# Peptides against a protein of PDB entry 3OGK, part 186

Target 1, 307 residues: chain A of PDB entry 3OGK
Amino acid sequence: ATPDRLSRRFPNLRSLKLKGKPRAAMFNLIPENWGGYVTPWVTEISNNLRQLKSVHFRRMIVSDLDLDRLAKARADDLETLKLDKCSGFTTDGLLSIVTHCRKIKTLLMEESSFSEKDGKWLHELAQHNTSLEVLNFYMTEFAKISPKDLETIARNCRSLVSVKVGDFEILELVGFFKAAANLEEFCGGSLNEDIGMPEKYMNLVFPRKLCRLGLSYMGPNEMPILFPFAAQIRKLDLLYALLETEDHCTLIQKCPNLEVLETRNVIGDRGLEVLAQYCKQLKRLRIERGADEQGMEDEEGLVSQRG

## One batch from the design tools (peptide; made by RFdiffusion4, then SolubleMPNN)

Design b1_p25_8_s4 (from b1_p25_8, 10 letters changed)
Fold by OpenDDE base, seed 2:
Structure b1_p25_8_s4 (fold): chain B 307 residues (1-307), chain A 25 residues (1-25)
Amino acid sequence: as target 1 above (307 residues)
Amino acid sequence: MEIIIENYYRDRYGNVTGTPEEERF
């Protein structure tokens, strides 16, 4: 479809999702510069799609100019922006979005590649937004944003229910967790094991409604921090956890209400058996191949055809 | 129930390793 045909056919379009690069691009099967630029679509949105509230770009090339144009054209009417696996923009583009779209509810840039100039975009969001429900910059590399701004967002946005972040030290997010009283989902952060301080994370307090989570680099020593609310957990992302097969079994047994599990092959056939036994409400299981396969002497850490 | 098995790995920073194979059950 072309942008002009879309607007003529659907002048009252409220939600637009564009998919650019095929999945094959992930494996360098297609040149990086191959794919859809959002520019012609943003132009059409700005001119002819006056009721558009939700925009989802997946694997698109997005420039700061595109974001600026979109921001100014839709302003407070923009409720959702998802830059899913996009590239070509900087934090200046994000700043424009949060500056002009004061009532944005969902802001996602998961797995996007961008140039980070500063942390002003998150600060601006913290200073002026009270509508945010979903913030997701999972699997991104922000080094210049402040956890204090995230805390401010949590305090000011009462409807904030899902937050996914990059590699923040979890202890820097204590204030955020205290403020985010209605948070249901959290993914990301960084757990850093300290041999000299094994109880480093044991006093971490999570939001009381938390039921979907994935903590990066969580090992067996940190896993017990989940036990007090494990029965409430409905979704676990263990893709970036440092858990072995037995650790998976231990955790799964404590999560009888688990509906969604995302993990790696390390769960093994044994972990899958335990999952089937204890998690009767399971709806979705995702298993990815991890780096662990190169050195695994233990056959138990593999999912076979039996599993 | 949906089961997705992916024979590739995506790291924390979005780097993809492994073979482009996915099975859905």
Scores: peptide ipSAE 0.048, ipTM 0.600, DockQ to the pose 0.768; fails the geometry check
Fold by OpenDDE base, seed 5:
Structure b1_p25_8_s4 (fold): chain B 307 residues (1-307), chain A 25 residues (1-25)
Amino acid sequence: as target 1 above (307 residues)
Amino acid sequence: MEIIIENYYRDRYGNVTGTPEEERF
């Protein structure tokens, strides 16, 4: 469909999801300049879709100008913006969004590629937003944002339930976790092993309602931090954990209420057996190949057709 | 229960490489 046809047919549209590049683009099978620009859609949204509250762009090219236009056109009426695996924008575009859309509830940039100019967008969000429910910049590389702004967001946004971040040192997020009283989901961060201080993370306090979790770089030494609340875990993202097959078995046995598991091939057939035995509420299992598995001939860490 | 096996490589930063293969059962 064309943008103009959409607005004519659905002038009162409240939610729009657009998919641009095919999944094949993830594998560099499609040139970056293939298309999928949001510009014509943003123009139409700005002019004719005055009730639009939710926008989801998936694998599209989004410029700062597009974001600025969208932000100004929808302002406080915009409740959801998802830049899902998008590219072409900078943090200036994000700044425009959070500046003009003060009541945004969901802001997602997961797996998007962008140019980072500064951390102002997160600061602005922290200073003025009290409505945020979901913040997701998982699998992104922000280097200029402050964990203190994230803490401020948690303090000010009482409905904040899901936060996914990049490579923040987990200890820098202690204040965030203390403030995020209603947080149910957390993904990302960075656990950094310290040989000289093996109990570095043992005193971490997680939000009481946390049940969906994915800690990046979590190894067997850090895994015990989950044990006090493992029984309440419903979803685990172990894609970026540093757990071997045995570690998977140990953790899975402690998560009888697990509904969703995302992990790497390292879980192996043995891990799958344990999963089947202990996790009777499992609804979804996702297994990927990790980059570290390219060379390991260890048969135990492979999922076969038996698993 | 949905099982999704994605036969591609992903680094620690989420970058995807390799041959796109997906199996669902």
Scores: peptide ipSAE 0.048, ipTM 0.623, DockQ to the pose 0.708
Fold by OpenDDE base, seed 1:
Structure b1_p25_8_s4 (fold): chain B 307 residues (1-307), chain A 25 residues (1-25)
Amino acid sequence: as target 1 above (307 residues)
Amino acid sequence: MEIIIENYYRDRYGNVTGTPEEERF
């Protein structure tokens, strides 16, 4: 479909999702009129889609100018922006979005590639937004944003229920977790093992309603921090955990109410058997192939046709 | 129950190491 055809057919469109071709194709010589660029769509949104409140770009090329145009065109009517595996923008584009769309509820840039200029976008969001429900910059590389701004967002956004972040040291998020009273989902952070402090994370306090969780780099030494509320866990993201087959078995046994599991093939057939035995409410299982370092794979860490 | 098996590879740091044909969608 072309942008002009869409607006003519659906002038009152409220939600738009665009999918580009696989991300690898975005780095090839692609014509400007390729379906991977959002520019023609943003132009059409700005001119003709005045009721649009939700935009989802997946694997698209998005420039700062595109974001600025979108932000100004939709302003406080924009409730959802998802830059899902997108590229081509900088944090200046994000700043424009949060400056002009002060009532945005969902802001996602998961797995997007961008140039980081500064942390102003998150600061601006913290200073002016009270509407956020979902903030997701999972699997992104921000180095200039402040965990204090995340804490401010949690204090100001009472409806904040889902936050996924990059590689914040998890202890820097203590204030955030204390402030995020209604948080149900958290993914990301960084757990850093300290041989001199084996209990470094044992006193970490999570939000009381937390039931969807994925802690990056969580190893078997950190895994016990989940045990006090493991029965409450409904979703686990173990894609970036440092757990082996036996660790998976241990954790899964403690999560009888698990509905969604995302993990790597390291779970093995044994882990799948344990999952089937203990997690009777399981609705979704995602298994990715992990390139676990060849030297650390237990022989049991492979999912076969039996699993 | 929905079972999703992804055919791409990720390293321990979460980086996709699969071929362009084996991407996370």
Scores: peptide ipSAE 0.049, ipTM 0.613, DockQ to the pose 0.411; fails the geometry check
Fold by OpenDDE base, seed 3:
Structure b1_p25_8_s4 (fold): chain B 307 residues (1-307), chain A 25 residues (1-25)
Amino acid sequence: as target 1 above (307 residues)
Amino acid sequence: MEIIIENYYRDRYGNVTGTPEEERF
């Protein structure tokens, strides 16, 4: 569809999802600049889609100017912005969004590529937003944002239920977890093993309602931090965990209410058998090939057609 | 139950590499 045709047909459209690039773009099968610029859509939103509350751009090119125009056009009426695997913007664009859209409930930039200028966007969000429910910058490389701002967001946004972050040291998020009383989902962070401090993470307190979890770089030594609430876990993202087949088996056995598992091929046929045995509520299983599995000849860490 | 096997690699940052094969069981 073209933007003008969309607005004419659906002048009261409240939610828009656009997909620019095919999945093939993920594998560099098409030029990086191939695909949809959001500009004509943002123009149409600004002019003619005045009821639009939710915008989801997937695999599109988004400039700071586009974000600024969108922000100003929708202002506090914008409740959801998802920049899903997008590119072309900087943190200035994000700053514009959070500055003008102070009632935004969902802000996502998962797997997006951007130029990071500063951490002001998160600070601005922390200072002025009380409506946020979902914050997701999973699989991004923010280096200039502050975990303190994340804590402030958690304190001020009582409806915050899902937060996915990049490579924050988990211990820097202690204040965040304490503040995020209603948090149900957390993904990301960074667990860094310290041989000199084996109990480094054992005193970590998670939000009481946490049931969807994915901790990056979680190894077998850190895995026990989940055991106290493993029975309430409904979704696990183990894509970036450092667990072997046996570790998977150990964890899965402790998660009888697991509904969704995302993991790597390292789970193996054995892990799948354990999963089938212990997780009777499983609805979705996603298995990817991990980068660390490239070249590992270990037969146990492979999912075969038998599994 | 939906089983999705994606035959590609992800690095620690979520970048996808490898073959775009996806099997659903």
Scores: peptide ipSAE 0.045, ipTM 0.611, DockQ to the pose 0.718

## One batch from the design tools (peptide; made by RFdiffusion4, then SolubleMPNN)

Design b1_p26_1_s1 (from b1_p26_1, 15 letters changed)
Fold by OpenDDE base, seed 5:
Structure b1_p26_1_s1 (fold): chain B 307 residues (1-307), chain A 26 residues (1-26)
Amino acid sequence: as target 1 above (307 residues)
Amino acid sequence: MFVKTEEEKRREKLDKLIAERKEKKE
């Protein structure tokens, strides 16, 4: 579809999702005309799609100029922006979005590649936004943003229910967790093992409503921090956990209300048996091949139990 | 030079951490 054809057919469009080529193809010389750039779409949005509230770009090339144009065109009418696996922008583009779209509810840049100039975008978001419900910069590398700004966002955005972050040290997020009273989902962070201080994370207090969780690099020594609320967990992402088969068994036994599990093949047959025994409400299971298990064959088992 | 995806970078970090933990247990 071309941008012009879209606006003519759907002048009252409220939600737009665009998908670019798979990234494997992006590393090959993308011909300029392949439509991997959002620029023509942003132009069309700005001129003809005046009711658009939600924009999702997946695997697209996005420039700071594109983001600036989009931000100014939609302003406070923009409720959702998802830059999913996008590239080509810097934190200046993000700054423009949060400066002009002060009522944004969902901001996602998961797995996007960008140039980080500063942490001003998160600071600006913290200072002016009170509407945010979902913030997701999972699997990104921000080194210049402040955990204090994340805390401020949690304090000011009472409807904040889902936050996914990059490799923040979890202890730096203590203030954030205390402020995020309505948080239901958290993913990311970084748990760093300290042999000299095995109880480093034992005093972490999580939000009371937290039920969807994925802590990065969580090992067996850190895993007990989940035990006080394990029965409340509905979704667990262990894809980037440092848990062995037995650790999986231990944790799964404590999560009787688990509905969604994502993990690596390290769970093994034993872990699957334990899962079947203790997690009777399980709806979705995702098992990915880990580098640690070169030997186990092809079972990408997406088990969707459609009852 | 294939620019590594963020997912690939994260997987490599995970693999490194797994390897380091295995070495500490031996």
Scores: peptide ipSAE 0.366, ipTM 0.852, DockQ to the pose 0.470
Fold by OpenDDE base, seed 4:
Structure b1_p26_1_s1 (fold): chain B 307 residues (1-307), chain A 26 residues (1-26)
Amino acid sequence: as target 1 above (307 residues)
Amino acid sequence: MFVKTEEEKRREKLDKLIAERKEKKE
């Protein structure tokens, strides 16, 4: 579909999701003509889609100018922006979004590649937004943003329920977790093993409603931090955990209400047996092949149990 | 120059950490 055809057919469109070409081709090989650029869509949004509240770009090229135009065109009417696996923008574009769209509820840039100029966008968001419900920059490389801004967001945004971040040291997020009273989902961070301090993370306090969790680089020594609330965990992302088969078994046994599990083939047949035994509410299981293939030819498969 | 995806970078980091932990246990 062309942008012009969309606006003519649906002038009152509230939600738009655009998908670019799969990354099988180098992102830099997508010609402008192949619908990989959001520019013509942003132009159409700005001119003709005046009721648009939600925008989702997946695997598209997005410039700072595109973001600036979108931000100014939709302003406080923009409730959702998802830059899913996008590229071509900088943190200046993000700054424009958060500056002009002060009532944004969902901001996602998961797996997006961008040039980081500064951390001002997160600071601006922290200072002015009180509406945020979902913040997701999972699997991104931000080095210039402050955990304190994340804490401020948690304090100011009472409806904040889902936060996914990059490789923040988890201990830097203690203040965030204390402030995020209604947080239900957290993914990312970084657990860093310290041989000299094996109990480094044992005093972490998580939000009381936390039930969807994916801590990066969590090993067996850190895993016990989940035990106090393991029974309330409904979704667990272990794709980037440093858990062995036995560790999986230990954790799974403590999560009887688990509905979604994402992990690597290291879970093994034994882990799957334990999962079947203890997790009767499991709805989705994702097993990815990892380099830690201890000889298990597990097929990469999304097993949706359609009960 | 093949730009590694963020997922690929993260996987590489994971693999490195796994390897480092194995070396420390030996």
Scores: peptide ipSAE 0.368, ipTM 0.852, DockQ to the pose 0.465
Fold by OpenDDE base, seed 2:
Structure b1_p26_1_s1 (fold): chain B 307 residues (1-307), chain A 26 residues (1-26)
Amino acid sequence: as target 1 above (307 residues)
Amino acid sequence: MFVKTEEEKRREKLDKLIAERKEKKE
């Protein structure tokens, strides 16, 4: 579909989702003409799609100029922007979005690749937005943003229900969690094990409504921080957890209301048995093959050689 | 130089952390 045809057919379009080519094709080899650039679409949005409230770009090339044009064109009418696995922009583009779209409810940059110039975009968002419901920069590398701005967002955005972040040290998010009274979902962060301080995270206070969780690099020593509210957990993302099979069993048995589990093959047959036994409300299970399979193959190979 | 995806980077970090933990247990 061409942008011009879309606007002619659907002048009152409220939501647009565009999917580009797979990232492997998006690197230095995308010819300008491969439809991977959002530029022509942004032009069309700016000129003809005046009712558009939601924009989702997936695996697209997005420039700062594109974001700036979009931001200025839609301004406070833009409620949702999702830059899903996109590339080509910098934090200046994000700054433009949050500066001009002050009523944005959903902002997503999950798995996007960008050049980070500064943390001003998050600061601007913190200073001026009170409408945010979903903030997602999961699987990104922001080094210049402040956890204090995230706390400010939580304090000011009463409808904030889902936050996914990169590798913030979880202890830096204590203020955020205290402020995010209505938060239901949190993913990301970084739990950094300290052998000398096993109690490092035991005093973390999570939002009372938290029920969807994916803490990155959570190991068995940190896992107990979930136990006080494990019964209310409905979704767990353990893809980046440092849990072994037995740890999975321990956690799963404490989550009787679990509906969605995402994990690696390390859960094993034993973990699946425990899951079936204790999680009767399970609706979705995702098991990814991880590097731990190489360890299991080696262990199975070792067992096969010893047997 | 193939630019690694964010997912690939995280997987590598995870693998590294797993390896480090195994070494500490030994």
Scores: peptide ipSAE 0.369, ipTM 0.851, DockQ to the pose 0.499
Fold by OpenDDE base, seed 3:
Structure b1_p26_1_s1 (fold): chain B 307 residues (1-307), chain A 26 residues (1-26)
Amino acid sequence: as target 1 above (307 residues)
Amino acid sequence: MFVKTEEEKRREKLDKLIAERKEKKE
């Protein structure tokens, strides 16, 4: 589809999702004239798609100028921006978005690659936004953003229901969790084992409505922090957990209302048996092959290689 | 140079952490 054709056919378009080429082409192999750039689409949005409130770019090249143009063109009418596995922008582009789009409800940069200049974008978001429902920069490398700004967002955005972050130390998010009273989903963070303080996470208080969870690097020593509300858990992301087969079995047995599980092949046949036995509400199961599995024989599990 | 995806980077970090924890238990 061309931008011009889109505006002619759908002048009142409210939601746009664009998908670029598969991953292998994203970084060094995209010709300059490739449809992977959002620029012509942003131009079309700015000129002709004046009712557009939701934009999802997947695997596209996005510049700061593109983001700035989009931000200014849509301003407070922009409710959703998803930069899904995109590249080419810096935190200046994000700053422009949050500066001009003060009523944004969904902001996603999951798996995007960018240059981080500063943490001002998150600070600006914290200072001015009260509408945010979904914040997702999962699997990104932000080193200059402040957990305090995340806490401020949680305090100010009463409709905040889903937050996915990078490798924040989970203890730095205590204030965030206390403030995020309506949070239903959390993914990311970092649980760091401390041999000298094995119970350092035991006093972590999670939001009362939390039911979708993916704590990064959670091991068996940290796993018990979930037990008090395990029966409430509907979705678990264990892709980046440090759980062995037996740990999976232990946790799964405590999650009878589990609907979605994402994990690695380390779950094994035993874990799958336990899952079948205890999780009767399971709707979706994703098993990825991990490097930790090099020694386990090729069990014919339908590994959907998302190549 | 194949630019590693963020997912690949995170997987590598995970693998490293798994290895480190196994070494500590031995």
Scores: peptide ipSAE 0.368, ipTM 0.853, DockQ to the pose 0.473

